# Ledger of designs, part 81: peptides against a protein of PDB entry 2FGR

Target 1, 331 residues: chain A of PDB entry 2FGR
Amino acid sequence: SSVTLFGIVDTNVAYVNKDAAGDSRYGLGTSGASTSRLGLRGTEDLGGGLKAGFWLEGEIFGDDGNASGFNFKRRSTVSLSGNFGEVRLGRDLVPTSQKLTSYDLFSATGIGPFMGFRNWAAGQGADDNGIRANNLISYYTPNFGGFNAGFGYAFDEKQTIGTADSVGRYIGGYVAYDNGPLSASLGLAQQKTAVGGLATDRDEITLGASYNFGVAKLSGLLQQTKFKRDIGGDIKTNSYMLGASAPVGGVGEVKLQYALYDQKAIDSKAHQITLGYVHNLSKRTALYGNLAFLKNKDASTLGLQAKGVYAGGVQAGESQTGVQVGIRHAF

## One batch from the design tools (peptide; made by RFdiffusion4, then SolubleMPNN)

Design b2_p13_7_s4 (from b2_p13_7, 6 letters changed)
Fold by OpenDDE base, seed 2:
Structure b2_p13_7_s4 (fold): chain B 331 residues (1-331), chain A 13 residues (1-13)
Amino acid sequence: as target 1 above (331 residues)
Amino acid sequence: SHAEQLLALALAL
């Protein structure tokens, strides 16, 4: 058996020009290029092509030293793997999020990421962003001729909120084609939650694709999230992303990503554009900078996720500019 | 758009 300690410490100086009061926020933030983490993982060869695995991973907050504590909420899985693929038991990324966030050129972190994986409806469930689930069983196929899939089910364990009795139940999966420069995926998920104490289904569909031209990579996402409420009508958001990245001088990467969030329940759009640069000082250490602009229209109140500095919304129809400059170290 | 129609179709399934 082998056990590997691994992690990332990513800390930045961040600025946003507006908070919910219209004031600027600045300070030391975390997770600007990659989510800061500490993890343990290992595998055991059981013979016959069967392996056991474990993975324990928690988020690190380098700005406050994990003042709220440390946990393994990022991933806490035990696994069996072999020629059949991999079965995982425990809290993890749900299969849809695990696959479809891979098309986000900002690695689902900092001020630049695709924000489609969100609680759009004030859902009362703990994971109503569609990213992770408790009590999750996941299965991932091998890659066969480029084709691969993942499926997941999370138990609600009779969690009740108001009249909703199945909160936290997840069912979902993806199908994908990953071969050479091409990746394409379709993900479908349903999560049971509550909104205003009433049972609500969070339905999600996501299409993702990327192509690596060598000189540049293009990536795209199309997503719909729908909170189906018995009373008050559906809360639907259509989210779109298009991104490009290119290597720079063998030591750097430039990224440009645009996203549109069409929030149908409030007839309001938000536009996000982010320019990022990563400069590799080594295989493990990088400097980075992100510049993001978020334009809310009408009733939209979205904010950039400058974690550790400001991750709240802004006033309706307001624009926000964000900057992050930081160090990422992997170990 | 055709993409919105495909997305709507996939959520109707």
Scores: peptide ipSAE 0.000, ipTM 0.445, DockQ to the pose 0.012
Fold by OpenDDE base, seed 1:
Structure b2_p13_7_s4 (fold): chain B 331 residues (1-331), chain A 13 residues (1-13)
Amino acid sequence: as target 1 above (331 residues)
Amino acid sequence: SHAEQLLALALAL
């Protein structure tokens, strides 16, 4: 058996040149290269190739010392694993986000990540970004000659918002091929939620692929998110991402990522481009810098996610520039 | 769309 205490403390100085009022915001932010976290995990060998596992993980906010408290909302699972794969019970990344965010070169955090996993429709469910779920059962297959899959179901437990009675139900999964330098995946998910107190389905389809050339990695995502509302029509977003990363001098990594968010309900696009650099001082400690540009068109109001400084929107059609410079330490 | 058909099929299974 093993029990491991683990974590990441990632804190930065961040700047964005525009908020919703057109003013600049700056200060100390968190989670610019990796989400800051504290966790406990362990395994027990039960014999015969069967293992029990647990994982408890919460977010750390190094700028305020977790003034709003600490919880295990990142992951709180018990599992069984063996030759059949892994079954997990408890709050976690949903299988679709767990697999498809792996193609994001910015690790789904800071000002550079793919923002497609979003609540596009003012959904009233706690996890309407499609990233995690409560009351989740997940199954992950072994890898069979490159082929692998994951499936999940989350119980709604009759949670209601307005007239919606199935809020928080998730069903979804992915199929993937992971072999050597190649990864490719298809993910499908539905969540039950509410918009304006009315039942709404959040449907998501995501394609991802990456290839590691050794000297560089290419990665891409294609996503459609659709909030199907009984009244007011569907809220559809098509999101696209293309990124490249390369090692620099054996101690660094440079990243460039572009994303397009085609917001169909408002006939408006947003373009995101991010340059990132990570400098490894050791195996556990890195310095990093991110520079991001977000160009909104027409009615688009998207903002960069400078956590701890500013993560709100901007005025319609405005562009935002963001910078993060920070330290990441893993233990 | 083809994507919607695949999603509908996957959710019907």
Scores: peptide ipSAE 0.000, ipTM 0.413, DockQ to the pose 0.012
Fold by OpenDDE base, seed 3:
Structure b2_p13_7_s4 (fold): chain B 331 residues (1-331), chain A 13 residues (1-13)
Amino acid sequence: as target 1 above (331 residues)
Amino acid sequence: SHAEQLLALALAL
């Protein structure tokens, strides 16, 4: 048996030029290149190619020293793995998020990520962004000739909000082809939630692809999210992403990503453009900088996620500029 | 079944 302590401390100076009042915000933020975390993991060989595993991981907030406490809400799984793949029990990334966020060149972190995995409808469920679930059972296939898949189910445990039942139920999965420079995936998911105390289904379809040309990588996402409400009609968002990354001088990486969020319920679009640079001082330590522009049109109020500084919205039709400069250390 | 629920989701999207 082995137990490994691991983590990341990622802290930055961040600025956004507009908050919800139209004022600038600046300060010390967290998780600009990678989510800061502390974790424990281990494996036991059971013989015959069977292994047991555990993984406990929580978020670290380096700006305030975890003033709101510490928990294992990032992952808290026990697993069995072998030639059949891996079964996991416990809170984790849902299979759709785990696979389809891999096409985000900003790793679903900081001011630059694809923001499609979002609560678009003021959903009242704890995980209405479609990223993680409680009470989750997951299965991941091995890779066979490039083909792989993942499936998950989360129990609602009769959780209710208002008149909504089955809150927190998740069902979802992906199919993928991962071979050499090519990756492509299709994901489907449904979560049961509530909006305004009424039953709502969060339906999600996501297509992702990437190709590594060696000198550069291209990546793309196409997503539709629908909050299907019994009263008031569907809240639908179509999200699109295209990104490129390239190595710089053997010690750096430059990233450029564009995203479009077509918010159908308010007939409003938001455009995001992010330039990022990572400079590796070692295998474990990096400096980074992110520059993001978010242009809201019409009734759109989206804000950049400068965690620890400002992650709220802006006024309708306003544009926001964000900057992060920081240090990432892994141990 | 879970498979039927995923199929129903795929048909409803």
Scores: peptide ipSAE 0.005, ipTM 0.420, DockQ to the pose 0.012
Fold by OpenDDE base, seed 4:
Structure b2_p13_7_s4 (fold): chain B 331 residues (1-331), chain A 13 residues (1-13)
Amino acid sequence: as target 1 above (331 residues)
Amino acid sequence: SHAEQLLALALAL
């Protein structure tokens, strides 16, 4: 058996030029290049090719020392693995987010990430961003000549919000091809939630692909998220992303990513462009900088996610500029 | 849309 303590502390100075009042915000933020975390994980060989595993991981907030407490909401799984793949029990990334966020060159954090995995509809469920679920059972296949898949089901446990039942139920999965420089995946998910106390299905379809040319990597996402409300029209968002990354001078990485969020329910688009640079001081420590521009059109109110400083919206049709400069340390 | 058809098919499976 093995037990490993691991973590990341990622803390930055962040600035956004506009909040919901039109004022600038600045301060110490967290998780600009990677989500800050503390975790324990381990494996036990049970013989015959069977292994048990555990994984406990919580988010670290280095700006306030976890003043709101520490939990294992990032992952809290027990697993069995072998030639059949891996079965996981417990809170985790849902299979769709686990696979499809891997195409995000900004690691699904900071001011640069693909924001498609979002609660687009003021859903009242705790995980209506489609990223994680409670009460999750997941299965991941081995890789068979590049082909792999993952499936998950989360129990609602008869959770209700207003008149909505089955809140927090998730069903979803992906199919993928991962071979050498190529990765491609299709993910499908449905989550039951509530909007305005009424039953709502959050349907998600995501296509992702990446190719590593050695000198640069290209990555793309196509997503549709639809909140199907029992009463009222659907809240549909089509999200698109294209990104490139390249190594710089053997110790750096530059990233450029564009995303478009076509918010159909408000007939409004938002455009995000982010330039990032990571400078490796060592295998464990990096400096980084992110510069992001978010252009809202019409009724769009999206804000950049400068965690620890400002992660709220802006006024309708307003543009926001964000900067993060920070240190990432992994242990 | 093709995406909606694929989603509907996957949810019907």
Scores: peptide ipSAE 0.000, ipTM 0.426, DockQ to the pose 0.012

Design b2_p13_8_s1 (from b2_p13_8, 7 letters changed)
Fold by OpenDDE base, seed 2:
Structure b2_p13_8_s1 (fold): chain B 331 residues (1-331), chain A 13 residues (1-13)
Amino acid sequence: as target 1 above (331 residues)
Amino acid sequence: MAEELLAEARELS
């Protein structure tokens, strides 16, 4: 048996040129290259190739010392694993998010990530961004000649909001091929929620792929998110991402990523372009810089996620520029 | 371990 204490502390100086009032924001932020976290995990060998595991992980906010408290909302699982794969019980990334966010070259954090995993419809559920779920059972297969899959189901436990009676129910999964330089995945999910107190299904389909050419890596995502409402019509967003990364000088990595968010319900698009650089001082410590530009068209109000400084929207049709410069340390 | 943790980097919500 083993128990490991682990974590990441990622803190940055961040700037965005516009908030919801059109004013600039700047200060000390968190999680610019990787989400800051503290966790405990361990395994027990049960013999015969069977292992028990636990994982407890919470977010760290280095800028304020977790003034709002600490919890294990990132992951709180117990598991069994073996030749059959892994079964997990507890709050975790849903299988679709766990797999498909891996194609985001900005690691689903900071001002540069793919923002498709979002609550596009003012859903009233706690996890309407499709990233995590409470009361989750998940299963992950081994890799069979490149082929692998994951499946999950989250119980709603009769959670109600307004007239919606199954809020928080999740069902989803992915199939993937991971072999050498190639990765490709298809994910499907449905989450039950409420919008305006009415039952709503959040349907998600995501296709991801990456290829590592050695000298550079290409990565892409195609996603459709649809909040299916009984009244008022569907809220659909098509999100696209294309990114490239390359090693620099043996100790650095440069990343460039473009994303398009086609918000059908408001007939409005947003374009995101991010340039990132990571400089590894060691295997555990890095300096980084991100420069992001977000152009909203028409009624779009999306904002860059400068966590700890400003993560809100902007005025409709406004552009936002963001910068993060920080230190990431893993332990 | 550090490389593994970096590969697991995800937003909280």
Scores: peptide ipSAE 0.013, ipTM 0.537, DockQ to the pose 0.049
Fold by OpenDDE base, seed 3:
Structure b2_p13_8_s1 (fold): chain B 331 residues (1-331), chain A 13 residues (1-13)
Amino acid sequence: as target 1 above (331 residues)
Amino acid sequence: MAEELLAEARELS
C-alpha cells in the first residue's frame, strides 16, 4: 500500500474593474492557474490486477488560511480498479464534468475558464453547477482503441426543498474517443433540483473536442443547459467555447480562449475572451498571468471568477476586465 | 506529481 500527501498552493494578485456597484476590486486571490488544494491518496494492490484506492482532497484558500474551515469537498472517494476500469464511491467530479471540463484550456479555474458548468437558474441544490455530486457512484471504462466512457449516479437520499423531492439526484455519463492528438467527447446529464421551491430538472448536453498539432492545441466546447421548471418555463443557456494554446520557448505556455453564453431566458448574450501565460520555473513552480474580458449584453450580469477578490456579477449589460498575476506551487 | 495535479485542477462546487 502507498499513501501520498499532495497539493497545490496557487495565490495571485487580482483586479477586476467592476463589481455589482460599478466599482473596482483588487487584492490577493487564490486559484488563478490551478485550484489550490491539499489531499491524501493511496493505493493497495490486492493481487490479480485488482487495486483498492482512496482519495481525499480539499480546497486551500491561501489568502485567508482557510478561515471558513477545511473539508474534503473536492473529492472523498474509495475505489476499486482493474482490467474492468474503475468504480468510485463518494463525492467527486461527476463523470460529465470530469471529462468535458478537460477541454477547457484554463482548467476550469481562475478568471479565464469556460463558465458553462454553472447554476444558470438560481437552483437551490448544492451542486447545481453540474461539477460535483454527493453520494456518487461512478464507473470509468478502460480505453479500448481510443474509446472510453464514464457513468455516474448520485443518490438524492430523499432530500427535499420546498415541494421538490429527489433533490441532488444525478444521472449522467459520457462517451469519448481519445487517440493520439485527437480527443472528442459527448456528455449527457440530469440533476434533480429546485428553483423557487419547485421541482426542476437540470439537463445538460456537452460536446467537446481537441486536437494537438504539436506546435499548438485547439479545443472546443458546445453545451446546452436547461433548467426545466414545472412552472415558469425552461431556463436555457447555450454555451460555446473555442481555445488555442501553444508552448513558448520550452518553459512557457500561452493560451487564448473565447466563450459565448447565450442566455435564452433573458434573451441576452455574454462574450468572454481570455489571454493567459504560464511560465514554468520548475516542474513544480510556475508564474502566471491572466487577462480576461467579459462583455455582457442586454440583461446579462455575468462576472469573472476572481476567487478571493471578487466573484460576483456586474450590472446588466456591463463589461468587466480582470487581471491575475500569481505563483503556483505543486507538492 | 505536479503534472498529475495540474491535470486534475477543477473548481470546487
Scores: peptide ipSAE 0.008, ipTM 0.530, DockQ to the pose 0.050
Fold by OpenDDE base, seed 5:
Order: C-alpha cells, then structure tokens, then sequence
Structure b2_p13_8_s1 (fold): chain B 331 residues (1-331), chain A 13 residues (1-13)
C-alpha cells in the first residue's frame, strides 16, 4: 500500500478593471495557473491485478489560509481498479467535466479558462456548473487502442427544492479517443436541479479535441448547456473555445485562448481572449502571468474569475480586463 | 516539468 501527500499552492497578484459597480479590484488571489489544493491519495494492491484506491482532495486558499475552512470537496473517493478499468465511489469530478475540461489550456482555473461549465440559469443545485457531484458512482474504462470512456451516476437522495424532487441527480458520460498527439471526446450529461423552485434539467453536450504538433498544441471545445425549465423557456448557452499553446525556450509555455459564450436566453454574447505565460523555474515551481479581456455584449454580465480578488459579474455590456501574476508551487 | 507533476495529481476545478 502507498499513501502520497500532494498539493499545489498557487497565489497571485490580480487586478480587474471593473466589478459590478464599475470599480477596479486588486489584491492577492489564488489559483491563477492551477487550482491550489491539498490532497492525500493511495493505493493497495489486492492481488490478481485488483487495486483499491482512495483520493481525498480539497482546495487551498493561500491568500487567507482557508479562513472559511478546509474540506475534501474537490474529490473524496474510494475506488477499485484493474483490467476492467476503475470504479469510483464518492464526490468527484463528473466524468464529463473530468474529460472535457482537459482541453482547456488554462486548466479550468484563473482568469483565462473556458467558462462554459457554469450555472447559466441561477440553478439552485449545489453543483449546477456541471463540474462535480455528490453521491457519485463513476466508471472509467481502460484505454483500448486509444478508445476510452467514462460514465457516472449521482444519487439525488430525494433532495428537494421547491417542487423539484430529484435535485442533484446526475447521469452522464463521455467517449474519447486518446492516441499520440490526438485527443477527441464527446460528453453528454443531464443533471436534475431547480430554477425558481421548479424542476429543471441541465442538459450538457460537449465536444473537445486537441492535437499536439510538438511545436504547438491546438485545443478546442464546443459546448451546449441547456437548462430546460417548464415555465419561462429554456436557458441555452452555446460556448466555443479555441486555444493554442507552445513551448518557449524549453522552460516556458505561452498560451492563447479565445472563447465565445452565446447566451441565447438573453440574446447576448461574451468574448473572452486570454494570453498566458508560464515560466518553469523548476519541475515544481513556476512563475506565471495571465492577461485576459472579456467583452460582454448587450445584456451579458460575465466576469473573469480572479479568485480571491473578484469573481463576480460586471455591468451589462461592459468589458473587463484582468491580470494575474503569480507563483505556482507543486509538492 | 511542472505539468508532469500536475498530470500525476490532476484534478480540475
């Protein structure tokens, strides 16, 4: 058996030029290049190719020392794995997000990430961003000549909000092809939630692909989220992302990513463009900088996610510029 | 480098 303590402390100085009041915000933020975390994991060989595993991981907030507490809400799983793949029990990334966020060149964190995995509809469920679920059972296949898949089901446990009686139920999965420089995936998910106290289905379809040319990597995402409401019509968002990254001088990486969020319910678009640079001082320590521009059109109020500084929205139709400069240390 | 370590412990937000 083994037990590994691991983590990342990523802390930055961040600035955004506009908050909801139109004022600038700046200070010390967290998780600009990677989500800061503390975790424990381990495996036990049970013989015959069977292994037991556990994984406990929580977010770290370096700016305030986790003043609001620490939990294992990032992942808290026990697993069995073998030639059949892996079965996980416990809170985790849902299979769809686990796979499809991998195409985000900004690692689903900071001011640059793809923001499609979002609660677009003021959903009242705890995980209406489609990223994680409680009470989750997941299964991941082995990789068969590039082909792999993951499936998950989360129990609602009769959680109710208003008239919604299955809040937190998740069903979803992905199919993927991962071979050499190519990765491509299709994910489908449905989550039961509530909006305005009414039962709502959060449907999600995501297509992702990347290709590593060696000298550069291209990555893309196409996503539709649809909060299907009985009253008031559907809240649909089509999100698109295209990114490129390239190594620089053997120790650095430059990233450029564009995303478009077509928010159908408000007939409004937001455009996000982010330039990032990571400079590896060592295998474990990096400096980084991100520059992001978010242009909201019409009724769009999206804000950049400068965690620890400002992650709220802006006034409708306003543009926001964000900067992060920080240190990432992995252990 | 750092990405390799991140991949080993990779959990996204």
Amino acid sequence: as target 1 above (331 residues)
Amino acid sequence: MAEELLAEARELS
Scores: peptide ipSAE 0.015, ipTM 0.544, DockQ to the pose 0.053
Fold by OpenDDE base, seed 4:
Structure b2_p13_8_s1 (fold): chain B 331 residues (1-331), chain A 13 residues (1-13)
Amino acid sequence: as target 1 above (331 residues)
Amino acid sequence: MAEELLAEARELS
């Protein structure tokens, strides 16, 4: 058996030129290149190719020293694995997000990530962004000649909000092909939630693909999220992403990513473009900078996620520029 | 470990 302590501390100076009042925000933020975390993990060989595992991981907020406390909300799983794959019990990334966010060149954090995995409808569930779930059972297949899949189910445990029952129930999965430079995946998920106290299904379909050309990597996402409300009609968002990354000088990486969020319920689009650079000082320590521009059209109010500084929306139709410069250290 | 963690850090919070 083994136990490994691991973590990342990622802290930055961040700036956004507009908040909800139209004012600038700046300060010390967290998780600009990677989510800051502290974790414990381990495995036990049970013989016969069977292994037990555990994973406990929580987010670190370096700007305030976790003033709101520490928890293992990132992942808290026990698992069995073997030739059959892996079964996980506990809070984790849902299979769809685990796989499909891997195509995000900005590691699903900071001001540059694909923001499609979002609560688009003011859903009242805790995980209505479709990223994680409580009470989750997950199964991941081995890779068979490139083909792999993951499935998950989260129990609602009779959670209710308003008249909505089954809140927090998740069912979903992905199929993928991962072989050499190519990755491609299709994910489908449904979550039960509430909007305005009424039962709502959050349906999600996501296609992702990437190809590593060696000199550069291309990545793309196509997603539709639909909050199916019993009353008021569906809230649908189509999200698109295209990104490229390339190594620079053997110690650096440049990233460029564009995303479009077509918010059908408000007939409004938002455009996000982010340029990022990571400079590796070592295998464990990097400097990074992100520059993001978010253009909201019409009624769109999306904001860049400068965690620790400002992650709220902006005024309708306003554009926002964000900058992060920081240090990432892994241990 | 760091490289593995960085690869795993692709996870949304």
Scores: peptide ipSAE 0.008, ipTM 0.527, DockQ to the pose 0.051

